# Designs tried in a protein design run: peptides against a protein of PDB entry 5EIB. Part 293

Target 1, 366 residues: chain A of PDB entry 5EIB
Amino acid sequence: VDLEPGTMDSVRSGPFGQIFRPDNFVFGQSGAGNNWAKGHYTEGAELVDSVLDVVRKESESCDCLQGFQLTHSLGGGTGSGMGTLLISKIREEYPDRIMNTFSVMPSPKVSDTVVEPYNATLSVHQLVENTDETYCIDNEALYDICFRTLKLTTPTYGDLNHLVSATMSGVTTCLRFPGQLNADLRKLAVNMVPFPRLHFFMPGFAPLTSRGSQQYRALTVPELTQQMFDSKNMMAACDPRHGRYLTVAAIFRGRMSMKEVDEQMLNVQNKNSSYFVEWIPNNVKTAVCDIPPRGLKMSATFIGNSTAIQELFKRISEQFTAMFRRKAFLHWYTGEGMDEMEFTEAESNMNDLVSEYQQYQDATAD
Target 2, 366 residues: chain A of PDB entry 5EIB as posed
Amino acid sequence: VDLEPGTMDSVRSGPFGQIFRPDNFVFGQSGAGNNWAKGHYTEGAELVDSVLDVVRKESESCDCLQGFQLTHSLGGGTGSGMGTLLISKIREEYPDRIMNTFSVMPSPKVSDTVVEPYNATLSVHQLVENTDETYSIDNEALYDICFRTLKLTTPTYGDLNHLVSATMSGVTTCLRFPGQLNADLRKLAVNMVPFPRLHFFMPGFAPLTSRGSQQYRALTVPELTQQMFDSKNMMAACDPRHGRYLTVAAIFRGRMSMKEVDEQMLNVQNKNSSYFVEWIPNNVKTAVCDIPPRGLKMSATFIGNSTAIQELFKRISEQFTAMFRRKAFLHWYTGEGMDEMEFTEAESNMNDLVSEYQQYQDATAD

## One batch from the design tools (peptide; made by RFdiffusion4, then SolubleMPNN)

Design b2_p26_7_s2 (from b2_p26_7, 13 letters changed)
Fold by OpenDDE base, seed 4:
Structure b2_p26_7_s2 (fold): chain B 366 residues (1-366), chain A 26 residues (1-26)
Amino acid sequence: as target 1 above (366 residues)
Amino acid sequence: SMLEKEEEKVKKALEKVKEKEEEEKK
C-alpha cells in the first residue's frame, strides 16, 4: 500500500514483484506530502476502504488467521498517518487478532524532513493504543550501525533497508518455522508484553553484515550471544545499560548445540543480571531454528522489551516540543481537518509511556 | 516551496537548540 504510485511500480518491477498478487497493490495518486493528517484524515481516508477490502479477502483465505503485520515509517505521512488509520480500522474489525508492527522511527541523521517528530509522536499515540507488539526500528541506530560498525562512509537507504530486512527475517523465524518458541503472534505477546502499553521492542541482529558482503566466517555461539546483547547491535538507539529488561527473546538460527546456547544465554544473563528486572521470573526466552538465514551459517536475533526504550521516545519528544512550542507547521495539519488538541494528547500519552517505563525501571522486588 | 522555507527555519532553530544543549553539557 502507498499513497504514491511510483513506490508500487518499483516493487512490481523488482526481482520479487511477482510474489505479490496484482490485486493486492493498492495505491493513491497524490501522496501524503510527509503530513500525518493527509495520511490519516484525507488522502489516506479515501484509500483505506480499498485496502480493507483486500485485507478481508486475504483474511478469509487464511486457514488460521493469527493477526496482522504492518511495516511502516513513522516519519512519512503515508506510513505514519495512513498506516495508523489502517491499524485502527483493522483493530475495529478484528479485535481478537494480534496487531504487530515494524515501525521505522525517524532520525535527523537520515532525513531532513522537519515534520518527522510530529508524524512520529502522532503515530506513537496510535501505536500505544492499537498495537499488541511494535518492533522499534530506529533510523538513528541503523545509521550509526552503517557508519560506525559497518564503516560505510555514506550510508544509503539500501544499507539501512538491508539491516531492517535481516531483523524482520530474524524476529519472524519462529512464525515461519512451526514448533519453535513463540510459534504464533499471541504466544510472542504473552511472553514479551507483561503490561499492555509496554509493547515496544528493541530488536538486534548478529552478525552485522553489509549488503553484498557475505561473512563466510561462521561466528561461534559465544560470539553471537555477546554481539546480540551488545548495544552496538541494537536496531533502536538506546543503551540497554541505562535501563532494565522486562523480557527478552533470543532467536538463534543455524546448526548449533542447544546445550551451548543455553550455557551462553545463562552466562550473559548472569553477567548482566543488574540490567534485568528481578520480579519477572524466567523473562529470557531462547529459540533455536536449525535453518540458517541465506548466506550465513548461523545468526542470532534479539528482541528486548527494555525500559531503555524511553531514550528513543524522549528524543522524539524533545524534537516535537521544540517545534510545537513555536506552533511551527501546525497549519499544514489543521488544514487537513486535524485538531491542535490531538498534538497535545499525543505528546501527553508519549510522556506517560516514558513515565511508565521509568516506574518499572525503578521498581525493586519488595 | 513555502514548506521548504519553513523547514529550513525550523532546521536552523533545532540546530541552535542542539548547540545550546551541547554547550550546557560542557
Scores: peptide ipSAE 0.028, ipTM 0.443, DockQ to the pose 0.018
Fold by OpenDDE base, seed 1:
Structure b2_p26_7_s2 (fold): chain B 366 residues (1-366), chain A 26 residues (1-26)
Amino acid sequence: as target 1 above (366 residues)
Amino acid sequence: SMLEKEEEKVKKALEKVKEKEEEEKK
């Protein structure tokens, strides 16, 4: 789905364009112009029914519909505005189904779009209420991984999207292969989300290795485990050491010893015990899938529900507040039928979310 | 675009405020 035809043509002409049904390509003509309100109230609202018709058709063809997965950007107008409209409409029609998102967070290191803090804040407000699981993929973290870890001098969107695709493939492993931990979206939510609003995940993927070092790197379970828990390996721009893990899932892929995985996972938990909440028992879950990812002997994918994710929301809130106090660009949103009050409500709800994460960070076992 | 022109104006306005906040911290 897109409000611009050119994006859809790029997907169709791509190496995987043929895996999608032609009728499942729903697109507009005008785009959202990086405006959340265009995506949510005008251009997106005109297209949403056509998307819902496709969603219904595909849902009826499912033997067992678990839920929905949306991949979108929160900085743009289409992914943010229309994406959150679509989430709301799907939630209304399918209240008993899991809503899962891969939400790409904006960064001023990657984009010069000044209104991204508005689009992100307005989107986070919708995601807090209407999603069950949100993987926070931060463009800042992806850029820093590409530059610092992968040793890419000039990271591209292609390099960032490679990390996103590896992470998405990792977190969906349990859904795609039978007999795994978290084999369904609901079981993942029950395992990862102790509090309904605290459903924002910090993903990570290992191995991350520069092209020059790939040929010399042994892939071992200890190295994967150590890298997966490294703050520099997180796909969200927050330091897990500044917060506490509420819950963790680790998904290993490839031929490895389950015993060695369990030993290394226990060792890393013990080493990092101060970074876990003590009042959630068995809050770390591990899965092993014998099928490696393409081109790797083994990998590990990390899913962390951490109170440190508040750093990401604080960054967006600070950027939002700097613009909103000056009423900068508001006329572009209000001109699409949006109220100025919706900005204040979205800011408030995001600040409440930050406060809730802080409360659970400071909570001790009584 | 009209948006890009407003973005440039606000970017310049935000830079001027950041400069003032850095001057007030000295």
Scores: peptide ipSAE 0.024, ipTM 0.448, DockQ to the pose 0.019
Fold by OpenDDE base, seed 2:
Structure b2_p26_7_s2 (fold): chain B 366 residues (1-366), chain A 26 residues (1-26)
Amino acid sequence: as target 1 above (366 residues)
Amino acid sequence: SMLEKEEEKVKKALEKVKEKEEEEKK
């Protein structure tokens, strides 16, 4: 789905374009112009019914519909505005199904789009209320991984999207292979989300590999276990050492000893015990899949529900506040039918979420 | 502060938008 036809033609002509039905390409003509309000109230609202018709048709063809997975950006008008409109409409029609998102957070290091803080804040407000599980994929973190870890002097969207695709492949492993821990979206939510609003995950991947760098040696289980808990492997721009883990899932892929995995997972928890909440027992879950990723002998994917995710929301809130105090570009949103109150409500809800994460960070076992 | 840096970026962006709007009016 896109409000621009050129993106659909790029996907259709791409190496995997033939895996999608032609009729499942829904697109507009005008685009959102990086405006959340165009995506949510005007251009996106004109297209949403055509998308819902496709969603209904594909949902009826499922033997067992678990829920929905949306991949979108929060900086652009289509992914942010129309993406959150779709989430709302799907939630209204399928209230008993899991809503899962891969939400790409904006970064001024990656995009020169000045209005990204508005689009992100308005989107986070919708994600707090209408999603069950949100993987926070931060373009700031992806850029820093490419530049600092992968030594790419000029990271491209192709380099960032490689990290995203590796992470998405890792976190969906349990859904794609039988007999795994968290084998469905609902079991993942039950294990990872102790409180309904605290459903924002920090994904991480080990080993970090670029498309051009074949030289990453297959890591050992101890090295994978150590790296997936390293802040440098997180796809969200927050330091886990500044917060506490509420819950963790680790997904190992490749031929390895389950005993060695369990021993290393116990060792990393004991070494990092100060970074876990004490009042959630057995809050670390481990899965092992014998099928490695393509081109790797083994990998580990991390899913963290950490109070440190508040650093990401604080960054967006500070950028939002800097613009909104000046009413900068606000007329482009109000001209599409938005009220200034929707901005204030979205900022308030994001600040409340930050406060909730801080309260659970500071909570001791009574 | 981080806020002061973002406020300066917003100011510079608004200056560039005004310059373009003045060029389009000539």
Scores: peptide ipSAE 0.022, ipTM 0.517, DockQ to the pose 0.028
Fold by OpenDDE base, seed 5:
Structure b2_p26_7_s2 (fold): chain B 366 residues (1-366), chain A 26 residues (1-26)
Amino acid sequence: as target 1 above (366 residues)
Amino acid sequence: SMLEKEEEKVKKALEKVKEKEEEEKK
């Protein structure tokens, strides 16, 4: 789905364009112009029914519909505005199904689009209410990984999208291979989401290795385990040491000893015990899939529900407030039929979410 | 234009937010 034809033509002509049914390409003509309101209330609203017809048709074709997965950017107008409209409409029609998202968070290091904080804040407001699971993929963190860890001098959108793809492949491993932990979206939600609003995940991937160092790196279970808990391996620009893990899932891939994985996972929990909440027992889940990712002998994917994710929302909130206090660019949103009150509601709900994460961070066992 | 002046003010405000985040990471 896109509001711009040119993006759809790029996907269709791409190496994987043939895996999608032609009739499942729904697109507009005018684009959203990086405006959430244009995506949500005007151009996106004109297209949403055509998308819902495709969603219904594909849902009816499922032997067992678990839920939906959306991949979108929160900085743009289409992914943010139309994406959240689509989530809302799907949630209304399928209230018993899991809504899962891969939400790409904007960064001023990656994009010069000044209105990204508005689009992100308005999107987060919708995601808090209408999703069950959200993987926060932060362009700030992706840029920093590309530059600092991967040693890319000039990170491109292609380099960032490679990390997104690796993350998505990692977190979906248990859904794609039988006999694993979190074999369905609902089991993932039950294991990862202790409180309904606190469903924003910090994904991480190991190994992260520069092209020049790949040939010299021995991949071991201890090294993967250590890197998976390293803040530098997080795909969200948050330091887990500034918060506490509510829940964790670790997905190992490749041929390795389950015993060694369990020993290393116990060791890393014990070493980092101060960074876990003590009142959620057995909050770390581990899976091992014998099938390695393409081009690696082994990998580990991390899914953290951490109160440190509030750093991401605080960043967006500070950027939002810097613009909104001046009413900068608001006329582009109000001109599309949006109320200025929705900005205040979105800001408030995001600040409430930050406060909830802080409350559970400070909570002790009685 | 009045818009261009507001864009410049917003850019400068975002730069200050970024500087603050870089100081908090040290």
Scores: peptide ipSAE 0.022, ipTM 0.393, DockQ to the pose 0.017

Design b2_p26_7_s3 (from b2_p26_7, 13 letters changed)
Fold by OpenDDE base, seed 5:
Structure b2_p26_7_s3 (fold): chain B 366 residues (1-366), chain A 26 residues (1-26)
Amino acid sequence: as target 1 above (366 residues)
Amino acid sequence: SSLEKERERVEKALAYVAEKKAEAAK
């Protein structure tokens, strides 16, 4: 789905364009112009019914519909505005189904779109209420991984999207291969989301290795485990050492010893015990899939529900507040039928979310 | 660096907006 036809043409002409049904390409003509309100109230609202018709058709074709997965950017008008409109409409029609998102967080390091803080804040407000699970994929973290870890001097969107694709492949492993932990979206939610509003995940992937170092790196379970819990490998721009893990899932892929995985996972928990809440029993889940990812002997994917994710929301909130106090670009949003009060509500809900994360970070077992 | 160029673009865009606001306040 896109509000611009050129994006759909790029997908169709891509190496995997043929895997999608032609009738499932729904697109507008005018685009959202990086405006959440255009995506949510005008251009996106004109297109949403056509998308819902496709969603219904695909849902009816499922033997067992678990839920929905949306991949979108929170910086742009289409992914943010129309994406959250679509989430709301799907939630209204399918209230008992899981809503899962891969939400790409904007960064001034990657984009010059000035209104991204508005689009992100307005989107997070919708995601707090209407999603069950959200993977926070932060463009700032992706850029930093590309530059510092992968040693890419000039990271491109292609390099960032490679990390996104590896992460998405990793976190969906249990859904794609039978007999795994979190084999369905509902079990994932039960295991990962102890509190309904606190459903924003910090993903990570290992191995991450620079091209120059690949030939010298052994892939071992201890090295994967250590890298997976390293703050530098988090695909959200927050340090897990500044918070506490509510829940963790680790998904190992490849032929390895289950015993060695369990030993290393126990060791990393014990070593980092101060970074876990003590009042959630068995809050670390581990899965092993014998099927490695393409081109790797083994990998590990991390899913963390951490109170440190508040650093990401604080960053967005600070940028939002700096613009909103100046009433910067507000007329672009209000001119599309949005009320200025919706900005204040979105800011307030994001600040409440930050406060909730802080409360659970400071909570001790009574 | 690509980062410095993007930062410069953002700063220019913010400066332009500030200028337009200053013009509209006049």
Scores: peptide ipSAE 0.000, ipTM 0.219, DockQ to the pose 0.023
Fold by OpenDDE base, seed 4:
Structure b2_p26_7_s3 (fold): chain B 366 residues (1-366), chain A 26 residues (1-26)
Amino acid sequence: as target 1 above (366 residues)
Amino acid sequence: SSLEKERERVEKALAYVAEKKAEAAK
């Protein structure tokens, strides 16, 4: 789905275009112009019914519908505005199904779009209420990985999208392969989300590989485990050492010793025990899938529900507040039918979310 | 095993994608 036809034509003409049904390409003629309000109330609202018709048709064809997965950007107008409209409408129609998102967080390091903090804040407000699971994929973290870790002087969208695809492949391993931990979306939510609003995940991947890197480093299980818990491998620009893990899932892929995995996972928990909440028993889950990613002998994917994710929301909030206090660009949103109160409500709800994470960070067992 | 069946499914899907990439590069 897109408000711009050119994006759909690029997907359709691409090497994977044939795997999608032609009727499942829903697109507008006029883009959202990086405006959440255009995506949510005007241009996106005109297209949403056509998307819902496709969603219904595909849902009816499912033998066992678990839920929905949305991939979207929070910096643009389409992914943010129309994406959150779709989430709301799907939740209204399917209230018993899991809503899962891969939400790409904006960064000034990647895009010069001035209104991205507005689009992100308005989106986070919707995601807090209308999703069950949200993977926070932060463009700042992706850029920093490409630049610092992968030593790419000029990271491209292709390089960032490679990290996104590796992460998405990793976190969905348990859903795609039988007999794994979190084999369904509801089981993932039960294991990872102790409190309904605290469903924002910090993903991580090891080994980090660039597009065209022929040298797949053969990592050991200890090296994979160490890299997976390293803040430099997190796809969200947060330091886990500044917070506490509520829950963790680790997904290993490839032929390895389960015993060695369990030993290394125990060692990393013991070494980092101060960074876990003590009042959630068995809050680390491990899965091993014998099927490695394409081109790798082994990998590890991290899913962290950490109170450190508040650093990401604080960054967006600071950028939002700096513009909103000046009423900068508000006329673009109010002209599409938004009220200024919706900005204040979104800011408030995001600040409440930060406060909730901080409360659970400071909570002791006593 | 269920894992072997899934591996075979993944291998078939990867073969299909490789074929389509080879067709598009022509």
Scores: peptide ipSAE 0.000, ipTM 0.251, DockQ to the pose 0.012
Fold by OpenDDE base, seed 2:
Structure b2_p26_7_s3 (fold): chain B 366 residues (1-366), chain A 26 residues (1-26)
Amino acid sequence: as target 1 above (366 residues)
Amino acid sequence: SSLEKERERVEKALAYVAEKKAEAAK
């Protein structure tokens, strides 16, 4: 789905364009112009019914519909505005199904689009209320991984999208292979989300490899375990050491000893015990899939529900507040039928979410 | 206190998670 036809043509002409049914390409003509309000109330609202018709048709063809997975950017008007409209409409029609998102957070390091803080804040407000699970993929973290870890002097969207693809492949491993921990979206939610509003995940991946790098270093289980808990491997721009993990899932892929994995996972928990909440017992889950990702002998993917994720929301909130106090570009949103009150409500809900994470971080067992 | 209210909220949420885990195990 896109509000611009050129994006759909790029997907269709791409190496995997033929895996999608032609009728499932739904696109507009005018685009959202990086405006959440155009995505949510005007251009996106004109297209949403056509998307819902496709969603219904595909849902009816499923033997066992677990839920929905949306991949979108929160910086652009289509992914943010139309994406959150779709989430709302799908939730209304399928209230008993899981809503999962891969939400790409904007960063000034990657885009010069000045209105991204508005689009992100308005989107986060919708995600807090209407999603069950959200993987926070932060463009700032992706850029920093490409630049600092992968030694790419000029990271491209292709380099960032490679990290996103590896992460998405890792976190969905249990959904794609039978007999795994978190084998369905509902079981994942039950294991990872102790509090309904606190459903924002920090993903991480090891080994981190650049696109087109032929030299895959074979990592050991200890190295994979250490790397997946390293803040430098997190796809969200927050430091886990500044917060506490509520829950963690680790997904290992490749031929390895389950015993060695369990030993290393126990060791990393014991070494990092201060970074876990003490009042959630057995809050780390481990899965092993014998099938490695393509081109790797083994990998590990991390899913963290951490109170440190508040750093990401604080960054967006600070940028939002600095723009909103000046009423910068506000007329572009109000001209599409938005009220200024909706900005204040979205800001308030995101600040409440930050406060909730801080309260759980400070909560101690008696 | 704000901490006591949060402890009560945490206990309720843990009870909810335990219930949902028991349902998902059936």
Scores: peptide ipSAE 0.015, ipTM 0.351, DockQ to the pose 0.014
Fold by OpenDDE base, seed 3:
Structure b2_p26_7_s3 (fold): chain B 366 residues (1-366), chain A 26 residues (1-26)
Amino acid sequence: as target 1 above (366 residues)
Amino acid sequence: SSLEKERERVEKALAYVAEKKAEAAK
């Protein structure tokens, strides 16, 4: 789905474009122009019914609908505005289904779009209320992984998307292979989300190896485990050492010893015990799938629900507040039918979310 | 295309981060 027609052509012409039904390509003629309100109230609102018709059709064809997965950007107008409109509308029609998102967070180090703090704040407000699980993907973190870990001198969009796709494949492993831990979206939510509003995850993937080192790297369970818990391997721009994990899931893929996995997962928890809340028992979940990803002997995917994610929201909030106090660019949003109160509500809700994360970070077992 | 725009956005974003890293490394 896009408000611009050219995106659909790019997807269709891509290596996997033919796997999608032609009728499932829904697109507008006019983009959102990086305006959340244009995506949410005008251009997106005109297109949303056509998207919902496709969603209904595909849902009816599903033998067992667990829920929905959306991949979108929070910095742009389409992914943020129309994406959150679509989430809201799907939630209204399917209130008993899981809403899962892969949400690309804007970074000031990565964005030329001045209004991204507005789009992100308005999106987060919607995601807090209308999603059950949100994987926070930060372009800065992805770039840092590409540059530092993968030793890519000039990371490309393709390199970032490769990380995202590997992670998406990893986190969905349990959903695609029966008999695993978190075998459905609801079980994942139950295991990962101890509090309804605290459903924002830090994803990570291992192995991440530079092309030059790939031939020399023995993939071992200890190495995968160590890399997954490395702060530099997080795909969200927050340091897990500045917070505490509420819950963690690790999804291993490939032929490996369950005993070795359990031993290494116990060792890493013990080593990092100060970075976990002590009052959530059994807050680390491990799954093993015998089927490796394509081109790897083994992999591990990390899902962290950490109070450190508040750093991401604080960063967005600070940028939002700096712009909003000046009433900068507000007329572009209000001109699309948005009320100025929605900015204040979104800011308030995001600040409340930050406060909630901080409260649980500071909570002791006493 | 929106993919091209998002690609351009991510490429610009990557270029910006690369530039900021190059500035921070000087």
Scores: peptide ipSAE 0.000, ipTM 0.238, DockQ to the pose 0.018; fails the geometry check

